# Designs tried in a protein design run: peptides against a protein of PDB entry 7MKK. Part 20

Target 1, 71 residues: chain A of PDB entry 7MKK
Amino acid sequence: SMKEKVKAKLVEIRKFVPFIRRVRIDFQDTLSKVQGHRLDALVNLLDREDVSMSSLNKIEVIIDKLRTRFN

## One batch from the design tools (peptide; aimed at target 1 K65)

Design b2_p21_2_s1 (made by RFdiffusion4, then SolubleMPNN; from b2_p21_2, 9 letters changed)
Fold by OpenDDE base, seed 1:
Parts: C-alpha cells; structure tokens; sequence
Structure b2_p21_2_s1 (fold): chain B 71 residues (1-71), chain A 21 residues (1-21)
C-alpha cells in the first residue's frame, strides 16, 4: 500500500539524520542563517510520522545535494 | 494545507542549497 511505502521510505530517509546534523554543525560558519534554520527544520520534520511521499521525495533530493557538496 | 506549506519550504531549501560552496 501507499502507506506502507511511505513508512518504508521514511525509515530510509531517517538514516541520514545524523549526516544532516553533522553538516549543520561542521559548516555552521559557512551556512547562511536561513540555510541553517531550514536544515534544523528539516531534521525536526523527519521526527514526524505524517510526512507525505511528495515531501519525502523532495527530502531525498535535498540529501543528495548535501552529499554531493559535503561528502 | 500543511503538506503544501512543507513542500514550499522544502523547495526553498533546495534552491538555497544551490548557493552552497
């Protein structure tokens, strides 16, 4: 089901939360205030269980961009 | 709705990340 797919994707995306936190901290002086705040908000969003598939797909792209630049 | 707001903020973040070194 779609609900099952969403839950599975959320589990996979959450594996990158530590990475996002490290980017936020390690590059705090390089990031703008708004960039830092948005990353904090992203981490908070991933604590929720009512995230849509569309949102999760966008988050996956965000993580890919972060990995390209910071890993 | 909430999803629309979340997606708009995620889109903004995607654009902001293009300015990263």
Amino acid sequence: as target 1 above (71 residues)
Amino acid sequence: EEEKKVNEQLDELLELLDSLP
Scores: peptide ipSAE 0.710, ipTM 0.922, DockQ to the pose 0.876
OpenDDE base, seeds 2, 3, 4, 5: peptide ipSAE 0.709, 0.709, 0.710, 0.707; ipTM 0.922, 0.922, 0.922, 0.922; seed 4 fails the geometry check

Design b2_p21_2_s2 (made by RFdiffusion4, then SolubleMPNN; from b2_p21_2, 10 letters changed)
Fold by OpenDDE base, seed 3:
Structure b2_p21_2_s2 (fold): chain B 71 residues (1-71), chain A 21 residues (1-21)
Amino acid sequence: as target 1 above (71 residues)
Amino acid sequence: EKEKKELELLDELLELLDSLP
């Protein structure tokens, strides 16, 4: 079901939460306040259970961009 | 509505990341 797919994807995306947190901290001095705030919000979002597939797909793109830019 | 706001947040973050020097 779609619900099952969402949950499975959420589990996979959550594996990158430590990475996102690391980016937030390691590059705090180079990130704008807005960028930092958005990263914090992203981490907080991933703590929720009701994230949609559309959101998870966008988050995947975000993580890919972060990985490219910040290793 | 929550999803809409959530997507807006993510879109903003994408835009910010795309604007990185």
Scores: peptide ipSAE 0.529, ipTM 0.883, DockQ to the pose 0.797
OpenDDE base, seeds 1, 2, 4, 5: peptide ipSAE 0.524, 0.523, 0.525, 0.527; ipTM 0.884, 0.882, 0.883, 0.883

Design b2_p21_2_s3 (made by RFdiffusion4, then SolubleMPNN; from b2_p21_2, 8 letters changed)
Fold by OpenDDE base, seed 4:
Structure b2_p21_2_s3 (fold): chain B 71 residues (1-71), chain A 21 residues (1-21)
Amino acid sequence: as target 1 above (71 residues)
Amino acid sequence: SEEKEIEELLDELLELLDSLP
């Protein structure tokens, strides 16, 4: 079901939460306050269970961009 | 809605990341 697909994708994306946290901390002095705050918000968002597939797809793109720039 | 707020957050983050050198 779509619900199961969402949950499965969320589990996979959550594997990158430690990476996002690391980026947030390691590059705190490089990131703007706004960027840092948005990364915090992203991590908090991934603690939710009601994120849509559309949002998860965007988050995947975001993670790819972070990986390109920070690791 | 919460969904809209989430989408706005993600869009903003994408814009911010695209603005990085």
Scores: peptide ipSAE 0.554, ipTM 0.891, DockQ to the pose 0.853
OpenDDE base, seeds 1, 2, 3, 5: peptide ipSAE 0.553, 0.550, 0.551, 0.554; ipTM 0.892, 0.890, 0.891, 0.891

Design b2_p21_2_s4 (made by RFdiffusion4, then SolubleMPNN; from b2_p21_2, 9 letters changed)
Fold by OpenDDE base, seed 5:
Structure b2_p21_2_s4 (fold): chain B 71 residues (1-71), chain A 21 residues (1-21)
Amino acid sequence: as target 1 above (71 residues)
Amino acid sequence: EKEKEELELLDELLELLDSLP
């Protein structure tokens, strides 16, 4: 089901939460307050169980961009 | 409603990340 697919995708995306937190801290001085706050919000969003597949797909793109800029 | 707000948040974050030097 779509619900099960969302749950599986969420599990995979959550594997990158430690990475996102690390980016937030390691580059805190480079990031603006707004950028930092948005990263915090992203992490908080991934703590929820009711995230849509559309959101998860967008988050995957964000993670890819973070990985490119913050190796 | 929640999904729209989530997507707006994520789009804003993408724009902010694209603005990084």
Scores: peptide ipSAE 0.505, ipTM 0.876, DockQ to the pose 0.840
OpenDDE base, seeds 1, 2, 3, 4: peptide ipSAE 0.499, 0.501, 0.501, 0.502; ipTM 0.876, 0.876, 0.875, 0.875

Design b2_p21_3 (made by RFdiffusion4)
Pose (drawn by RFdiffusion4):
Structure b2_p21_3 (pose): chain A 71 residues (1-71), chain P 21 residues (1-21)
Amino acid sequence: as target 1 above (71 residues)
Amino acid sequence: NVLDDETETLLDEVLEEAEEE
């Protein structure tokens, strides 16, 4: 049943791509280069679909950890 | 670094998994 379980989470979880993109730009002045890069690769990855469930769970936390470090 | 070590570690893990794929 997992097969799909992914698609669903990726759909919901893609609503934050603009949020991340904003965090990257507004605070390019606040964060390191390696933080800028990883934040880009994060966007690039959320744009694919060969995305593991195990990585989406890592990504929901990462997002919860930016909804509160910023914003 | 603005982010904490745990967040950076999680990002690294996600990128490692993406490279393996």

Design b2_p21_3_s1 (made by RFdiffusion4, then SolubleMPNN; from b2_p21_3, 8 letters changed)
Fold by OpenDDE base, seed 3:
Structure b2_p21_3_s1 (fold): chain B 71 residues (1-71), chain A 21 residues (1-21)
Amino acid sequence: as target 1 above (71 residues)
Amino acid sequence: DALSKETLELLDEVLEEAKKE
């Protein structure tokens, strides 16, 4: 079901929360306040259960871009 | 500046979508 797919995707995306937190801290001096805030908000969002598949797909792209830039 | 414009736009979209849920 779509619900099961969303749950599975969320579990996979949550594996990157420590990475996002690390980016936020390691590059705090180069991030603007608004950029830092957005990363914080993203981490908080991933604690929720009601994240849509659309959002999860976008978050996956975001993580890929972060990995490319920050390793 | 550390994040690309595209990344920021995607973040905004995600965060706005979350407000609707």
Scores: peptide ipSAE 0.623, ipTM 0.899, DockQ to the pose 0.917
OpenDDE base, seeds 1, 2, 4, 5: peptide ipSAE 0.623, 0.621, 0.622, 0.620; ipTM 0.899, 0.899, 0.899, 0.899

Design b2_p21_3_s2 (made by RFdiffusion4, then SolubleMPNN; from b2_p21_3, 8 letters changed)
Fold by OpenDDE base, seed 3:
Structure b2_p21_3_s2 (fold): chain B 71 residues (1-71), chain A 21 residues (1-21)
Amino acid sequence: as target 1 above (71 residues)
Amino acid sequence: DALSKETLELLDEVLKEAEKE
């Protein structure tokens, strides 16, 4: 079901929460306040259960871009 | 500047979508 797919995707995306936190801290001096805040908000969002598949797909792209830029 | 414009736009979209839920 779509619900099961969303749950599975969320589990996979949550594996990158430590990475997002690492980026936020390691590059705190380079990030603007708004950029830092948005990363914090993203981490908080991933604690929720009601994240849509559309959002999860976008978050996956965001993580890929972060990985490319920050390793 | 540390994040690309595209990344920020995607992030904004995600955060806006979360407000609807």
Scores: peptide ipSAE 0.615, ipTM 0.896, DockQ to the pose 0.901
OpenDDE base, seeds 1, 2, 4, 5: peptide ipSAE 0.613, 0.612, 0.613, 0.614; ipTM 0.896, 0.896, 0.897, 0.897

Design b2_p21_3_s3 (made by RFdiffusion4, then SolubleMPNN; from b2_p21_3, 9 letters changed)
Fold by OpenDDE base, seed 1:
Structure b2_p21_3_s3 (fold): chain B 71 residues (1-71), chain A 21 residues (1-21)
Amino acid sequence: as target 1 above (71 residues)
Amino acid sequence: DALSKETLELLDEVLEEAKKK
């Protein structure tokens, strides 16, 4: 079901939470205040269970872009 | 800036959707 797919996607995306936290801290001086806050909010969002597949797909793109820039 | 405009826009979209729930 779609609900099961969303749950599975969320599990996969959550694997990158430590990476996002690391980017946030290691590049704190490079990131603007608002950029840092957005990353913090993203990490907090991934603790929720009501994230849509659309949002999860966008988050996957965000993670890919972070990996490209910071690794 | 450390994050691209596209990345920031995607972040805003995701976070705004979350606020509505």
Scores: peptide ipSAE 0.673, ipTM 0.912, DockQ to the pose 0.916
OpenDDE base, seeds 2, 3, 4, 5: peptide ipSAE 0.673, 0.672, 0.672, 0.670; ipTM 0.912, 0.912, 0.912, 0.912

Design b2_p21_3_s4 (made by RFdiffusion4, then SolubleMPNN; from b2_p21_3, 8 letters changed)
Fold by OpenDDE base, seed 3:
Structure b2_p21_3_s4 (fold): chain B 71 residues (1-71), chain A 21 residues (1-21)
Amino acid sequence: as target 1 above (71 residues)
Amino acid sequence: DALSKETLDLLDEVLEEAKKE
């Protein structure tokens, strides 16, 4: 079901929360305040259970871009 | 700045969508 797919995707995306937090801290001096805030908000969002598949797909792209830039 | 405009735009979209849920 779609519900099961969303749950599975969320579990996979949550595995990158430590990475996002690391980017936020390691590059704090390079990030603008707004950029830092957005990353914080992203981490907080991933604590929720009501994230849509659309959002999860976008977050996956975001993580890929972060990985490319910040290793 | 550390994040590209594209990344920031995607972040904004995600965060705005979350407000609707």
Scores: peptide ipSAE 0.621, ipTM 0.899, DockQ to the pose 0.914
OpenDDE base, seeds 1, 2, 4, 5: peptide ipSAE 0.618, 0.620, 0.620, 0.619; ipTM 0.897, 0.898, 0.899, 0.898

Design b2_p21_4 (made by RFdiffusion4)
Pose (drawn by RFdiffusion4):
Structure b2_p21_4 (pose): chain A 71 residues (1-71), chain P 21 residues (1-21)
Amino acid sequence: as target 1 above (71 residues)
Amino acid sequence: EEEEELDEELEELEEEVEEEE
């Protein structure tokens, strides 16, 4: 059943791509280069669909951890 | 502390993406 379990999560979790992109631009002045890079790769990844469930769970937390470090 | 935690998790995610590639 997992097969799809992914698609669903990716759909909901893609609503944050604009939020991440905003974080990366507004605070390019606050964060490191390696933080800028990893935040970009994060966007690039969320744009694919060969995305593991195990990585989406890591991305939900990584998002909860920037809905509160910023914003 | 929050910054270090976030960096660690982003590094782990980057390593996992590299392994998958």

Design b2_p21_4_s1 (made by RFdiffusion4, then SolubleMPNN; from b2_p21_4, 11 letters changed)
Fold by OpenDDE base, seed 5:
Structure b2_p21_4_s1 (fold): chain B 71 residues (1-71), chain A 21 residues (1-21)
Amino acid sequence: as target 1 above (71 residues)
Amino acid sequence: SSMEELNKLLDELMEEEEKEK
């Protein structure tokens, strides 16, 4: 089911939460306040259970961009 | 730029979540 697919995708995406938190802290002086807030909101979103597949796919792209920019 | 693209994606994500409320 789509619900089970979403749950599985969420588990995989959550593996990157520590990375996102590290980016937020390690590059805090480089990031603007708005950028920092966006990353905080992203982490908070991943704590929820009602995230759509559309949002999870977008988050995956965001993580790839973060990895490219911040190793 | 790469940063501008990242910011755009983050903003789109926040807008999507707000619309789903």
Scores: peptide ipSAE 0.364, ipTM 0.798, DockQ to the pose 0.830
OpenDDE base, seeds 1, 2, 3, 4: peptide ipSAE 0.269, 0.357, 0.362, 0.357; ipTM 0.715, 0.795, 0.798, 0.795; seeds 1, 4 fail the geometry check

Design b2_p21_4_s2 (made by RFdiffusion4, then SolubleMPNN; from b2_p21_4, 9 letters changed)
Fold by OpenDDE base, seed 3:
Structure b2_p21_4_s2 (fold): chain B 71 residues (1-71), chain A 21 residues (1-21)
Amino acid sequence: as target 1 above (71 residues)
Amino acid sequence: SEDEELMKLLDELMEEVKKEE
């Protein structure tokens, strides 16, 4: 079901939360306040249980770009 | 730039989340 697919996707995406937090900390001095807030909001969003598949797919793209930019 | 593109995606994500609430 779509519900089960969303749950599975969320579990996989959450594996990258430690990485996102590390990026936020390591580059804190070079990020603007707005940029830092956006990353904080991304981490907070992934703590929720009601994230849609559309949002999760977008988050996956964001994580891929973070991995490319920040290793 | 790569950073600007990333920030645009983050903004779009936040807008989408607001629509779902």
Scores: peptide ipSAE 0.378, ipTM 0.822, DockQ to the pose 0.765
OpenDDE base, seeds 1, 2, 4, 5: peptide ipSAE 0.376, 0.377, 0.378, 0.374; ipTM 0.822, 0.822, 0.822, 0.822; seeds 2, 5 fail the geometry check

Design b2_p21_4_s3 (made by RFdiffusion4, then SolubleMPNN; from b2_p21_4, 12 letters changed)
Fold by OpenDDE base, seed 3:
Structure b2_p21_4_s3 (fold): chain B 71 residues (1-71), chain A 21 residues (1-21)
Amino acid sequence: as target 1 above (71 residues)
Amino acid sequence: SDDEELMKLLDELMEEEEKKK
């Protein structure tokens, strides 16, 4: 079901939460307050269980860009 | 820039989540 697919994808995306937190901390001095807040909000969003597939797909793109830029 | 695109995506994500409330 779509619900199960969302849950499975959320589990996979959550594997990158430590990485996102690391980026937030390691580059804190080069990030603006707004940029830092956005990354914090992203982590907080991934703590939720009601994230949609559309949002998860967007988050996947964001993580890919973070990986390219910061590691 | 790549950083600007990244931040744009983050803004869009936050907007989408706010819209769901």
Scores: peptide ipSAE 0.435, ipTM 0.843, DockQ to the pose 0.820
OpenDDE base, seeds 1, 2, 4, 5: peptide ipSAE 0.429, 0.432, 0.432, 0.430; ipTM 0.841, 0.842, 0.842, 0.842

Design b2_p21_4_s4 (made by RFdiffusion4, then SolubleMPNN; from b2_p21_4, 10 letters changed)
Fold by OpenDDE base, seed 1:
Formats: C-alpha cells, structure tokens, sequence
Structure b2_p21_4_s4 (fold): chain B 71 residues (1-71), chain A 21 residues (1-21)
C-alpha cells in the first residue's frame, strides 16, 4: 500500500539524519543563518510520522545534493 | 550554482510543509 511505501521511504531517509546534522555543524560558519535554519527544519521534519511521499522524494534529492556538495 | 539549487529545493520543501499543515 501507499502507506507502507511511505513508511519504508521514511526509514531509508532517516538513515541520513546523522549526516545532515554533521553538515549543519561542520559548515556552520560557511552556511548562512537561513541555510542553517532550513537544515534544522529538515532534521525536525524527519522526526515526524506524517511526512508525505512527495516531501520524502524531495528530501531524497536534497540529501543527494548535500552529499555532492559537502562530501 | 549548486548551492542556489539546494536552497531552492529546501524552500520548496518548506512551502510544501506549510500547505500540508
């Protein structure tokens, strides 16, 4: 079901939370306040259980971009 | 730039959350 797919996707995306946290800290001086706030919000969003598939797909792209930019 | 593209994606995500709430 779609509900099961969302849950599975959320589990996979959450594996990158430690990475996002590290990016936020390691590049704190490089990131603008707005950029830092957005990363914090992203981490907080991934703590929720009601994230849509649309949002999860966008988050996956964001993580890929972070991996490319910040190693 | 890549950073601008990332910012755009983050903004889109935040706007989507506002709509869902």
Amino acid sequence: as target 1 above (71 residues)
Amino acid sequence: SEMEELEKLLNELMEEQKKEE
Scores: peptide ipSAE 0.367, ipTM 0.806, DockQ to the pose 0.809
OpenDDE base, seeds 2, 3, 4, 5: peptide ipSAE 0.157, 0.158, 0.147, 0.345; ipTM 0.673, 0.674, 0.666, 0.797

Design b2_p21_5 (made by RFdiffusion4)
Pose (drawn by RFdiffusion4):
Structure b2_p21_5 (pose): chain A 71 residues (1-71), chain P 21 residues (1-21)
Amino acid sequence: as target 1 above (71 residues)
Amino acid sequence: EEEEEEEEIDEMLDELEEELE
């Protein structure tokens, strides 16, 4: 059943791509280079679909951790 | 090759999580 279980989470979890992209631009002045890079690769990854469930769960937490470190 | 790419992605996501803490 997991096959789909992914697609669903990716759909909901893609509503934050604009939020991330904002965080990366508004605070390019606050964060490191390696934080800028990893935040971009995060967007690039959320744009694919060969994404593991195990990594989406890591992404949900990495998003909860930036809905509260910023915003 | 696909598994190596998934491992690289997981390592990058763990590093990003630590950086955000």

Design b2_p21_5_s1 (made by RFdiffusion4, then SolubleMPNN; from b2_p21_5, 7 letters changed)
Fold by OpenDDE base, seed 1:
Structure b2_p21_5_s1 (fold): chain B 71 residues (1-71), chain A 21 residues (1-21)
Amino acid sequence: as target 1 above (71 residues)
Amino acid sequence: SKEEEERRINELLDELLEELE
């Protein structure tokens, strides 16, 4: 079901939360306050269970971009 | 509302995507 797909995707995306937190801290001096706040908000968003598939797909792209730039 | 929350989430994500382009 779509619900099961969303939950599975969320589990996979959450594996990158430690990476996002690390980017936030390691590059805090080079990130703007707004960028840092947005990364914090992204981490908080991933604590939720009602995130849509469309949002999760965007988050996946964001993580890929973060990995390219910061790792 | 759920619609408002989804909009706010998407705005956040779109802003991040734009900054990382």
Scores: peptide ipSAE 0.682, ipTM 0.921, DockQ to the pose 0.896
OpenDDE base, seeds 2, 3, 4, 5: peptide ipSAE 0.682, 0.680, 0.680, 0.683; ipTM 0.921, 0.920, 0.921, 0.921; seeds 2, 5 fail the geometry check

Design b2_p21_5_s2 (made by RFdiffusion4, then SolubleMPNN; from b2_p21_5, 10 letters changed)
Fold by OpenDDE base, seed 4:
Structure b2_p21_5_s2 (fold): chain B 71 residues (1-71), chain A 21 residues (1-21)
Amino acid sequence: as target 1 above (71 residues)
Amino acid sequence: SKKEREEEEEKLLDELLKELE
């Protein structure tokens, strides 16, 4: 079902939460306050169970871009 | 509301995508 697919996607995306946290901390002085806040909000979002597939797909792209810029 | 939270979430994600272009 779609619900199961979303849950599986969320589990996979959550594997990158430690990476996002590290970017937020390691580059805190380089990031603007707004950028830092958005990364915090992204981590908080991934703690939720009611995230749509559309949002998860966007988050996956965001993570890819973060990896490109911040290793 | 749930709808408002979803809208804020989408705005957050869109801004992140824009900044990382």
Scores: peptide ipSAE 0.727, ipTM 0.925, DockQ to the pose 0.851
OpenDDE base, seeds 1, 2, 3, 5: peptide ipSAE 0.726, 0.726, 0.726, 0.726; ipTM 0.925, 0.924, 0.924, 0.924

Design b2_p21_5_s3 (made by RFdiffusion4, then SolubleMPNN; from b2_p21_5, 11 letters changed)
Fold by OpenDDE base, seed 5:
Structure b2_p21_5_s3 (fold): chain B 71 residues (1-71), chain A 21 residues (1-21)
Amino acid sequence: as target 1 above (71 residues)
Amino acid sequence: KKEEEEKKENQLLDELLSLLE
């Protein structure tokens, strides 16, 4: 079902939470305050269970951008 | 409220995408 698909994707995306946290900390001096705040909010969002597939797809793109910029 | 929260969530993600170029 779509619900189970969302749940499965959320599990996969959550695997990158440690990476996002590391970017937030390791590059804090490079990031603006607003960028840091948005990353914190992103991590907090991934703690939720009611994240939509649309949001998860956007988060996947965000993670790819972070990986490209911050390795 | 659920719809409003989803809109705020999307706004957050869109802003983050924009900030990351």
Scores: peptide ipSAE 0.592, ipTM 0.884, DockQ to the pose 0.869
OpenDDE base, seeds 1, 2, 3, 4: peptide ipSAE 0.591, 0.590, 0.589, 0.591; ipTM 0.883, 0.883, 0.883, 0.884

Design b2_p21_5_s4 (made by RFdiffusion4, then SolubleMPNN; from b2_p21_5, 10 letters changed)
Fold by OpenDDE base, seed 4:
Structure b2_p21_5_s4 (fold): chain B 71 residues (1-71), chain A 21 residues (1-21)
Amino acid sequence: as target 1 above (71 residues)
Amino acid sequence: KKKEEEEKINKELDELLSLLE
């Protein structure tokens, strides 16, 4: 079901939370204030259970961009 | 209400995507 797919996707995306936290801290001096705030919000968002598939897909793209820039 | 929350979340995610370009 779609619900099952969303849950599975969320589990996979959550594996990158430590990476996002590391980017936020390790590159704090190079990130703008707004970038830092949005990364904090992203981490908090991933604690939720009601994230949609569309949001999870956007988050995947964000993670890919972070990986490209920050490892 | 949930729809509005998701819309807000998506707007912020889109903003973050733009900030990382």
Scores: peptide ipSAE 0.694, ipTM 0.915, DockQ to the pose 0.905
OpenDDE base, seeds 1, 2, 3, 5: peptide ipSAE 0.693, 0.693, 0.685, 0.688; ipTM 0.915, 0.915, 0.913, 0.914

Design b2_p21_6 (made by RFdiffusion4)
Pose (drawn by RFdiffusion4):
Formats: C-alpha cells, structure tokens, sequence
Structure b2_p21_6 (pose): chain A 71 residues (1-71), chain P 21 residues (1-21)
C-alpha cells in the first residue's frame, strides 16, 4: 500500500516549496552558504518523485524545524 | 539509485542538524 502512500505525502508536502524558497531568499543574509545550498537541494528534491518515504518523514521534520526557527 | 538515496538521507540529516543549531 505504501506505493501510493508516498504520492499523497509529496502532494501535501509540496505546498511548502514556496515557503522554503522564501526562507532561502529573505534570509540569505542570515544563513550560511552550506545552508543555502542544502535548502536549494531540498527544493530540487521535492521536485522529483523517486522520493523515499523515509526521506519525506525526514522532510516533514526539517520543515517543522523551519516553520519555527523562521516565521 | 540506492547510492543516491543514501546521499540524499545524509544531506537531509546534515540539514536537520544545521536547523537545530
């Protein structure tokens, strides 16, 4: 059943791509280069679909951790 | 594909550690 279980989460979880993109631009002045990079690769990854469930769970947390460190 | 998944997981763990700082 997991097969799809992914697609669903990626759909919901893609609503934050603009939010991340905003975080990366507004605070390019606040964060390191390696934070800028990993935030971009995060966007690039959320743009694919060969995305593991185990990595989406890590993404949900990584997002909860920026809905509260910023915003 | 497995190597790419491992690289992605390592990168996401590093990003999580950076956000916890």
Amino acid sequence: as target 1 above (71 residues)
Amino acid sequence: EEEEEEEIDEMLEELEEELDE

Design b2_p21_6_s1 (made by RFdiffusion4, then SolubleMPNN; from b2_p21_6, 11 letters changed)
Fold by OpenDDE base, seed 2:
Structure b2_p21_6_s1 (fold): chain B 71 residues (1-71), chain A 21 residues (1-21)
Amino acid sequence: as target 1 above (71 residues)
Amino acid sequence: KKEEEKRVNELLDELLKLLDE
């Protein structure tokens, strides 16, 4: 079901929360305040259970961009 | 729910743009 797919995707994306937090802290001096605030908001968003598949797909792209830029 | 989804998507879209700067 779509519900199960969303749940599975959310579980997989949540595995990157520690990475996002590390980027936020380790590169705080190179990130703008706005970028930092949005990363904090992203981490907070991933604590929620009502995230859509479309949002999760966008988050996956964001993580890929973070990995490209910050390893 | 739709309004919240809109706000979430706006946040994510903004972040995508900011990371490309």
Scores: peptide ipSAE 0.659, ipTM 0.915, DockQ to the pose 0.867
OpenDDE base, seeds 1, 3, 4, 5: peptide ipSAE 0.653, 0.656, 0.658, 0.654; ipTM 0.914, 0.915, 0.915, 0.914

Design b2_p21_6_s2 (made by RFdiffusion4, then SolubleMPNN; from b2_p21_6, 9 letters changed)
Fold by OpenDDE base, seed 1:
Structure b2_p21_6_s2 (fold): chain B 71 residues (1-71), chain A 21 residues (1-21)
Amino acid sequence: as target 1 above (71 residues)
Amino acid sequence: KEEEEKKIEKLLDELLELLDE
């Protein structure tokens, strides 16, 4: 079901929370204040259980961009 | 809540834009 797919995807995306936190801290001097704030907000968003599939798909793209830029 | 979903989407869209800068 879609609900099961959402939950499974959320579990996989949450594996990148430590990476997002690391980017936020390690590159704090190169990130703008707004970028840092948005990363904090992204981490907080991933604590939710009611994130839509649409949002999760966008978050995957964001993580890919973070991985490419910050490794 | 649809309004909350819109706010989440806005956050994600803005973050995507910021990362492309």
Scores: peptide ipSAE 0.636, ipTM 0.908, DockQ to the pose 0.878
OpenDDE base, seeds 2, 3, 4, 5: peptide ipSAE 0.634, 0.635, 0.634, 0.634; ipTM 0.908, 0.908, 0.908, 0.908

Design b2_p21_6_s3 (made by RFdiffusion4, then SolubleMPNN; from b2_p21_6, 11 letters changed)
Fold by OpenDDE base, seed 2:
Structure b2_p21_6_s3 (fold): chain B 71 residues (1-71), chain A 21 residues (1-21)
Amino acid sequence: as target 1 above (71 residues)
Amino acid sequence: KKEEEEKVNKELDELLKLLDE
């Protein structure tokens, strides 16, 4: 079901939360204030259980961009 | 729910743009 797919993807995306946190801290001086703020918001978003598949797909792209730039 | 999702998606889209800067 779509519900199960969303849950599974959320679990996989959450594995990158430590990475996002580290990027936020390690590159705090490189990131703009707004970038840092949005990354903090992203981490907080991933604590929620009601994230849609649409949102999770966007988050996956964000993580890919972070990995390309910072890892 | 729909309105909140739209807000979330808007911010995510903005973050995507910000990371391309």
Scores: peptide ipSAE 0.754, ipTM 0.934, DockQ to the pose 0.911
OpenDDE base, seeds 1, 3, 4, 5: peptide ipSAE 0.753, 0.754, 0.754, 0.754; ipTM 0.934, 0.934, 0.934, 0.934

Design b2_p21_6_s4 (made by RFdiffusion4, then SolubleMPNN; from b2_p21_6, 8 letters changed)
Fold by OpenDDE base, seed 4:
Structure b2_p21_6_s4 (fold): chain B 71 residues (1-71), chain A 21 residues (1-21)
Amino acid sequence: as target 1 above (71 residues)
Amino acid sequence: SEKEEKEVEEMLDELLEELDK
């Protein structure tokens, strides 16, 4: 079901939370204030259980961009 | 809620935009 697919994708995306946290901290001085704040918000978002597939897809793109820029 | 979902989407879109700068 779609619900199960969302849950599975959320589990996979959550594997990158430590990476996002490290980017936020290690590059705090490189990131703009707004970028830093949004990364914090992103981490908090991933603690939720009601994230949509649309959001998860966007988060995946965000993670890819972070990986490109920050390892 | 649907409103919260929309706000999340907007935040993510803005973050994507910021990362493209």
Scores: peptide ipSAE 0.672, ipTM 0.916, DockQ to the pose 0.923
OpenDDE base, seeds 1, 2, 3, 5: peptide ipSAE 0.671, 0.669, 0.671, 0.671; ipTM 0.916, 0.916, 0.916, 0.916

Design b2_p21_7 (made by RFdiffusion4; failed a check: the pose's geometry)
Pose (drawn by RFdiffusion4):
Structure b2_p21_7 (pose): chain A 71 residues (1-71), chain P 21 residues (1-21)
Amino acid sequence: as target 1 above (71 residues)
Amino acid sequence: EEEEDEELDEELEELEEEEEE
């Protein structure tokens, strides 16, 4: 059943791509280069679909951890 | 705040490592 279980989460989890892109730009002045890079690769990844469930769960946390460090 | 940044960096690095695998 997991097959799909991914697609669903990726759909919901993609609503934050603009949020992340904002965080990267508004605070390019606040964050490191290696933070800028990993934040880009995060966007690039959320744009694919060969994405593991195990990485989406890591990404939900990572987003909860930037809905509260910023914003 | 610095601790939170370090934690976020760690988690992003772990995600990259998993995506390389």

